Peptides against a protein of PDB entry 5JXT. Designs and how they scored, part 134

Target 1, 319 residues: chain A of PDB entry 5JXT
Amino acid sequence: SLLPKKEINVYIGMSEMQVKWYQKILEKDIDAVNGAGGKRESKTRLLNIVMQLRKCCNHPYLFEGAEPGPPYTTDEHLIYNAGKMVVLDKLLKRIQKQGSRVLIFSQMSRLLDILEDYCVFRGYKYCRIDGSTAHEDRIAAIDEYNKPGSDKFIFLLTTRAGGLGINLTTADIVILYDSDWNPQADLQAMDRAHRIGQTKQVVVYRFVTDNAIEEKVLERAAQKLRLDQLVIQQGRAQVAAKAAANKDELLSMIQHGAEKVFQTKGAFGTMAEKGSQLDDDDIDAILQAGETRTKELNARYEKLGIDDLQKFTSESAYE

## One batch from the design tools (peptide; made by RFdiffusion4, then SolubleMPNN)

Design b2_p19_7_s3 (from b2_p19_7, 10 letters changed)
Fold by OpenDDE base, seed 1:
Structure b2_p19_7_s3 (fold): chain B 319 residues (1-319), chain A 19 residues (1-19)
Amino acid sequence: as target 1 above (319 residues)
Amino acid sequence: SDARWEEIRRQKREAREAA
C-alpha cells in the first residue's frame, strides 16, 4: 500500500545579501509598502512588489547586477548568498547518502538555471523539465530519470511542467524550493512521486523564507487548501475561494516582517549564527522546528470553518 | 534581459570548461 507522504515546512533565514536586496525592494516602493498610495496604488504594482520579494527569497542572483562579476563564475558564493541554497546543499548530501532520489520544484525557470549551475558545481547528475521543454525532450528526460539503475540523482522541474500527469515514483524525496499561489499545483507536483508504484516513504520538504513574504504565501495557500477541502466535503461548490488576493491582502503580505528586515544588520536566524557553516545538528534542529511549525499551522486551519477561511485574517500579521 | 541572463550563463559554462 502507498504510505502517506510526510510534509515538512523548512523555515529558512535570509542571507545577508538577501536582506540587503529585500530592503532595497521595499525602499524602492516605500510609499506603496506604507499604504500611502491609497486608492491610487494599483493592484499590479503590489503584485510586482510581491513577485520581486519572492524572487529575493529564492535567490538574489535573480536580480540584474546582483551576481558577482565579471568574470561570472560558479563558486561557493552561489550557495552562501541564499539561505535556501545553504539548506539545500546540506539536505542533498543527506538525501544522497540515504540512497534516495529527489525532485526539486520551483515556479521560476531562472531558478532552475541557478540550480543547474549548482548541480554541475557539486557534481550532481540531473534531469530538467520546464515550460519550454519540447514534448519529445520531456519524454526522454522522464525515461532517463526513471530508467532502472539511472545515475540521475536530481530532477529539476517547474511546478507547472512537473504537474502534467507524469510518473516520477523512482524519486522518494520532493523539495518545493518555492510555493505556488495555488496549493493544488504543489499537490499535483508532490503526486508525481506520491503515486501508485512508489515503494518508499515520500518526504516533502517545503522551503519557506522565515520572517518574509513567503510565510504569508504559505499561510494563504494552507487556508485555500483547507477551504477547498471543506467545500468538497460540504458539497458547497459555489464557495469560489477568492482566487486572487485583494490589495489589502497583498499589502499585508508585503508588510509582514518588513520592519524586522529594515532593522536587521546582516543575515536572519541560523543564517546569522552559522551562515554556510551549518552542520548536521543545525539541519536537524531546522527540520524539527519546521515539523513543529507545520503541525501548528495545520492545526490552526483544521479548526476553522468555511466562513472563517473566507476571511483573510490580517490578525496574524501582528503576531 | 533574457539575452543578458543567457550571456552570463554562457560565461559560467565557458569558465567551467576552461578549469
Scores: peptide ipSAE 0.654, ipTM 0.961, DockQ to the pose 0.550
Fold by OpenDDE base, seed 2:
Structure b2_p19_7_s3 (fold): chain B 319 residues (1-319), chain A 19 residues (1-19)
Amino acid sequence: as target 1 above (319 residues)
Amino acid sequence: SDARWEEIRRQKREAREAA
């Protein structure tokens, strides 16, 4: 029988460089962030801010002029300048020692480019599939990865490209480097490893930048997923959970953690305390804290009814 | 730009091959 997957949210602080870039993004559109634009502020502008903040949470080198150089080199700076990379780097070493194999999903093909450079720098053998990968090359990459005795440790995928019904049950670890706005896209990605033919316990690590917009992306995705489940269970017509955040929801998401980000000099959380010098005990602490917060998050939404889950109010999750 | 992104990636590849 297929074992249930274990899902753990991994809450990660921003690096100093991420904090600086996050501040810069907010400052550039400060009037929109403060809601001073009122009814005149376009939903498109808020969506653009959200996308820049999500890029920052992934890696600052996604911005023009952020990467140090010339000369441009792949070095330790690629890791220590992004909190998610610091955690990923330690986690992958542990996973490899355990004899596991890893799927890494992202929404951003350019982040996969950074992860390719990282894989080469660390000597990790990998496969890659994204939206631009030709059909034949996809088949070849899947076959190479799934081959008995394959030396490919990592599969890099865009979440949407990985959703296309492929079987990757030769991996037992899934890392969601970022989250989709649609929780079903992430589930479909996980189901590439968590499928008939899997012989191991599938573990899913969802990376979430702490005290940033990604917490609100996660909360919204969890709320939507619970709503979808309740609607199915109750046989109620698909309450078309408004697929797109409204303007006020987007503004609230942008504002989340913004004050603390502006007050912060340097890195956040574990990145401020230890930076790139995380040890195995630090990773265990991060994973344990993540497991606790994941249970708490799920328990909040399990208690909510359909009517409560339709209201994206920050208040209703705390009463 | 995409061209600048690919140029940076090219330079990083060349630097790895020279090391």
Scores: peptide ipSAE 0.642, ipTM 0.959, DockQ to the pose 0.592
Fold by OpenDDE base, seed 4:
Structure b2_p19_7_s3 (fold): chain B 319 residues (1-319), chain A 19 residues (1-19)
Amino acid sequence: as target 1 above (319 residues)
Amino acid sequence: SDARWEEIRRQKREAREAA
């Protein structure tokens, strides 16, 4: 029988470089961040800020002039300059040692480019598919990954490309490197491994940058998912979950953690204490803290009714 | 730009092949 998937949000501190770039993004649009733009602030501008902050949470090298060079080389700096890469690097070693195989999903094809460079640098054999991958090449990559005795450890996928009904039950670990705004896209990604034909316990690690916009992206996704579930259960098809965040929601998301980011000198959390020198105990602590926070997050939204879930009040998430 | 991104990736590949 298919075992239920285990989902763990992995809360990861920003590297020093990420903090600097996060500050720079906020400072560049400080009037918009402070709500000083009022009614004149375009939703498009706020969405752009959100996208830049999400890029920063993924990897600072997604910004022009962030990567060290010339010369441009793949080296340890690719890892230690992004908190998610530091955790990923340690987690992948553990996953490999366990004889597991891993799907890594991202919304960003350019992040997959960074992950390809990382895979080559660490000697991890991988497959890749994204939105630009030709249909024949997708089939070939899936077949290469799924073949008996495949030496491909990692499959790199964009969440949307991986959502297309493919079977990847030869993997038992799923890493969501970032989250979709639509929680159904992430579920569809998980369902590539968590499907009929899976023989192992599927574990899903959702990377979330701590004290950053990604916490609010996650909360909003969890809220939507719960609302969708309740709407289906109650037959209230007319409760169209407002698919798009309003301006005030976007502003609140941008402001989340901004003050602490501005006050921070260096890295956050375990990244400040250990940097790239995370050991197995540090990873276990991060995973345990993540499991606790995941349970708490789920418990908050499970208690909410449809009316409460429709009220996206920033206040009700902290009471 | 996409061109600059691909150029950086090219340089990294060439550096790995030369090492």
Scores: peptide ipSAE 0.655, ipTM 0.961, DockQ to the pose 0.589
Fold by OpenDDE base, seed 3:
Structure b2_p19_7_s3 (fold): chain B 319 residues (1-319), chain A 19 residues (1-19)
Amino acid sequence: as target 1 above (319 residues)
Amino acid sequence: SDARWEEIRRQKREAREAA
């Protein structure tokens, strides 16, 4: 029988570079961030801020002029300048040592480009699929990854491209490097490994930048997922109104943790204390804390009825 | 731009091949 998947949110502090870029993004549009634009502030402007903050949470090198150079090189700076990369680097070493194989999902194809450079730098053999991958190349990548005795450790996928009906049950670990606004897209992605034919316990690690917009993206996704489940269970199809995030919700998401980010001169949390020098105990502590916070998050929304969930459910503008 | 992104990636590849 297929074992239930274990899902753990991994809460990760920003690097010093991420904090600086996060501050810069907020400062550039400070009037919008403070709500000074009021009713005149465009939803498009707020959505752009949200997108830049999400890029920052993923990797600062997604911004023009952020990557050190010229000359441009792949080195340890690729890792220590992004909290998610620091955790990923340690986690992948553990996963490999355990004889597991891993799917890494992101919304951002350019983040997959960074992850390719990382894989080459660490000597990890990988496959890649995104939205631009030709059908034949997609089949070839899947077959190369799934073949008996495949030396491909990592599969890099965009969440939407990886969601398209493929079987990747030869992997037992799923890393959601970022979250889709639609929790169903993330479920469809993880169900590439968590499917009939899986012989191992599937573990899903969802990376979440702590004290940043990604916590609110996660909360919104969890709320929507619970609403979707209740609507299906109660047969109340009318309740599933695709309400895109309103301006006030987007503003609240942007403002989340912003004050603390402005006050921070260095990195956050374990990234401030250890930086790239995370050990196995630090990873275990992060995973344990993440498991606790995951249970708390789920328990918060499990107690809510449809009417309570609807008060907060404007669907994300990207669903 | 996409062209600048690909140029940076090219430079990183060349740097790895020269090392």
Scores: peptide ipSAE 0.655, ipTM 0.961, DockQ to the pose 0.604

Design b2_p19_7_s4 (from b2_p19_7, 11 letters changed)
Fold by OpenDDE base, seed 3:
Structure b2_p19_7_s4 (fold): chain B 319 residues (1-319), chain A 19 residues (1-19)
Amino acid sequence: as target 1 above (319 residues)
Amino acid sequence: MDAEYEAIRKEKREAREKK
């Protein structure tokens, strides 16, 4: 029988470079961040800020002029300049040592390019699929990954490209490097490994930048997922459709942790204390804390009815 | 943005091919 998947949110502090870029993003649009634009502030401007902050949470090298160079070389700076990369680097070493294989999902194809640089730098053999991957190349990549005795350790996927009905049950670990605004897209992605034919316990690690917009993205996704579940259970199909973030929700998401980010001169949390020198005990502590916070998050939304969940769900950010 | 990005990607590819 297929074992239930274990899902753990991994809360990760920003690197010093991420803090600096996060500050810069907020400062550039400070009037919008402070709500000084009021009703005149465009939803588009707020969505742009949200997208830049999400890029920052993923990797600062997603911004023009952020990557050290010229010359542009891959080195340890690719890792230590992003909290998620520091955790990923340690986690992948553990995963490999355990004889597991891993799917890494992101919303951002340009993040997959950084992850390719990382894979080459660490000597990890990988496959890649994104939205631009030709059908034949997609089949070839899947077959190369799934073949008996495949030396491909990592599969890099965009969440939506990986959601398209493929079977990747030869992997038992799923890393969601970022989250989709639609929690169903993430579920569809993780269900590439968590499907009939899986022989191992599937573990899903969802990376979440702590004290940043990604916590609010996660909360909103969890709320939407619970609402979708209740709507299906109660046969109230009309309720599920209208889950955009309004301007006030987007503003609240942008403001989350912003004050503490402005006050911070270095990195956050374990990234400030250890940086790239995370050990196995630090990873275990992060995973344990993440498991606790995951249970708390789920328990918060499990107690809410449809009417309570709807009060927080304005029309979806993509509508 | 795209031109700089493409330049970085090109340089990194060329640097990998020389190793």
Scores: peptide ipSAE 0.458, ipTM 0.912, DockQ to the pose 0.418
Fold by OpenDDE base, seed 1:
Structure b2_p19_7_s4 (fold): chain B 319 residues (1-319), chain A 19 residues (1-19)
Amino acid sequence: as target 1 above (319 residues)
Amino acid sequence: MDAEYEAIRKEKREAREKK
């Protein structure tokens, strides 16, 4: 029988470079961030800020002029300049050592380009599929990854391209490097490994930048997922979960952690304490803390009714 | 934006092919 998947949110501090870029993004649009734009502030402008902040949470090299060069070389700086890469680098060593194979999902094809640089730099054999991959090349990549005795350790996928009904049950680990606004897209991605034909315990690691917009993206996704479940259970199909955040919701998401980011000199959390020198005990502590916070997040939304879940609560997890 | 990004990606691809 298929074992239930284990899902763990992995809360990761920003690197010093991410903090500097996060500050720069907020400062560039400070009037919008402070809500001073009022009715004149476009929803499009707020969405653009959200997109830039999410890019920063993924990797600072997604910005023009952020990557060291010319010459543009791949080195340890690709890892230590992004908190998610520091954690990924340690996790992939463990995953490989245990004889597992891994799917890595992102919303951003440009992040997959950085992950390709990383895979080559570490000597990890990989496959890639994104939204631009031709149908024939997609089939070939899937078949190459799934073949008996495949030496491909990693499959890099955009969440949407990976969601298209494919079977990747030859992997038992799923890393969601970022989250979709639609939790169903992430579930569809997980279900590529967590499907009939899987023989191992599937483990899903969801990377979440701590004290940043990604916590609010996660909360909103969890809220929507619970709402979708309750709507199905209660037969209330007409309860359209508000597909798009309103201006006030977007502003609240942008403001989340912004004050602490402005006050921060250097990196956040474990990234400030250890940076790229995270050891196995530090990773175990991050995973344990993540498992606890994941249970707490789920327990919060399990107690809420449909009417509560339809309201975006701007109340932080700490109020 | 896209031109600089593509230039970086091109440089990195060419550097990998030379190794």
Scores: peptide ipSAE 0.458, ipTM 0.911, DockQ to the pose 0.351
Fold by OpenDDE base, seed 4:
Structure b2_p19_7_s4 (fold): chain B 319 residues (1-319), chain A 19 residues (1-19)
Amino acid sequence: as target 1 above (319 residues)
Amino acid sequence: MDAEYEAIRKEKREAREKK
C-alpha cells in the first residue's frame, strides 16, 4: 500500500551574501517597501520586488555581478553563499547514504543551472527537465532516471515541467527548493514520487528561507490550499480563492522580516553559527525544528473556517 | 538571458569539457 507522504518545511537562514543582496534589493526600492508609493505604486513593481527577493532566497548568483569571477569556476563558494545549498549539500549526502533517490523541484530554470553546476562539482549523476526541454528529451530523461539500476541519483525539474503527469516513483525523496504560488503545482510535483508504484515512504522537504518573503509565500500557499479543500468539501464553488495577491498583501509580504534583515550583520541562524560546516546534529536540529513549525503552521490553518481564510489579514495569523 | 549569464554558463561548460 502507498504510505502517506511525510512533509517537512525546512526553515533555512540566509547566508551572509544573501543578507547583503536581500538588503540591496530592499534598499533599491525602499520607497515601495515602505509603502510611500501609495496608490501610484504599480502591482507590477511590487511583483518584481517579490521576484527579486525570491531569487535571493534561492541563490545570490541569480543576479548579475554576484558570482565571483572571472574566472567563473564552480567551487565551495557555490554552496556556502546560499543557505539552501548548505542544507541541500548535507541532506543529499544523507539521502545518498540511505540508498534513496531524489527529485529536486524549483520554479526557476536558472536555479537548475546552478544545481547542475553543483551536481557536477559533487559528482552527483543527474537528469534534468524544464519548460524548454523538448518532448522527446523529457521522455529520454525520465526513462534514463527510471530504468532499473539507474546511476542517476538526482532529478532536477522545474515544478511545472515535473507536474505533467510523469511517473518518478523510482525516487522516494522530494525536495521543493522553492514553492509555487499555487500550492496545487507543488502537490502535483510531489505526486510524481508519491503515486501508485511507490514502494518506499515518500519524504518531502520544502525549503523555506527563514525571516524572509518565502515564509509569507508558504503561509499564503497553505491558506489557499486549506481554502480550496474547504470549498470542495462544502460544495461552495463560488468561493473563488483570489488567485492573485493584492497590492497590500504583496507589500506585507515584502516587509516581512525586512527590519531584521537590515539589522543583521552576517548570516542568519545556523548559517551564522556554523556556515558551511553543518554537521549531522545540526541537520537533525534543523529538520526537527522544521517538523515542529510545519505542525504549528498546519494547525493554524486547520482551525480556520472559509470566512477566516478569505480574510487575508496579516494580523489574524498572529493572534 | 543576459549576456553575463550566458558568458558564465559558456565558461563553466568549457571548463567541464576540458576535465
Scores: peptide ipSAE 0.441, ipTM 0.907, DockQ to the pose 0.329
Fold by OpenDDE base, seed 2:
Structure b2_p19_7_s4 (fold): chain B 319 residues (1-319), chain A 19 residues (1-19)
Amino acid sequence: as target 1 above (319 residues)
Amino acid sequence: MDAEYEAIRKEKREAREKK
């Protein structure tokens, strides 16, 4: 029988560089962030801010002029300048030692380019599929990865490209480097490893930048997933959960943690305490804290009815 | 570093900067 997948949210602090870039993004559009634009502020502008903040949470080198150089080298700076890379680097070493194989999903093909540079730098053999990958090349990459005795450790995928019904049950670890706005897209990605033919316990690590917009993306995704489940269970097919955040929801998401980001000098959370010098005990602590927070997050939404889950209010999860 | 790898990284960087 297929074992249930284990899902763990991994909460990660921003690096000092991420904090600086996050501040810069907010400052560039400070009037929109403060809601000073009122009714005149376009939903498009807020969506653009959200996308820039999500880029920052993934890696600062997604911005022009962020990568140090010339000369442009791939060195430890690729890792220590992004909190998610610091955790990824330690986690992958552990996973490899365990004889596991890893699917890494992102929404951003440009992040996969950074992850390729990282894989080459660390000597990790990998496959890649994104939205631009030709059909034949996709088949070849899947076959090479799934081959008995394949030396390919990592499969890099965009979440949507990985959702296309492929079987990757030769991997037992899934890393969601970022989250989709649609929780079903992430589930479809996980189901590439968590399918008939899997012989191992599938573990899913969802990376979430702490004290940033990604916490609100996660909360919204969890809320939507619970709502979708309840709607299906109750046969209320007409309750189409509004797929797109409204303007006020987007503004609230942008504002989340912004004050603390502006007050912060240096790195955030776990990155402030140890920086890139995380040991195995630090990773265990991060994973344990993540498992606890994941259970708490799920328990909040399990208690809510359909009517409460339709309201995007942070307050309704605590009453 | 292998000169080929540096060339690939440069291409990827230039592609990242143009987007």
Scores: peptide ipSAE 0.192, ipTM 0.759, DockQ to the pose 0.041

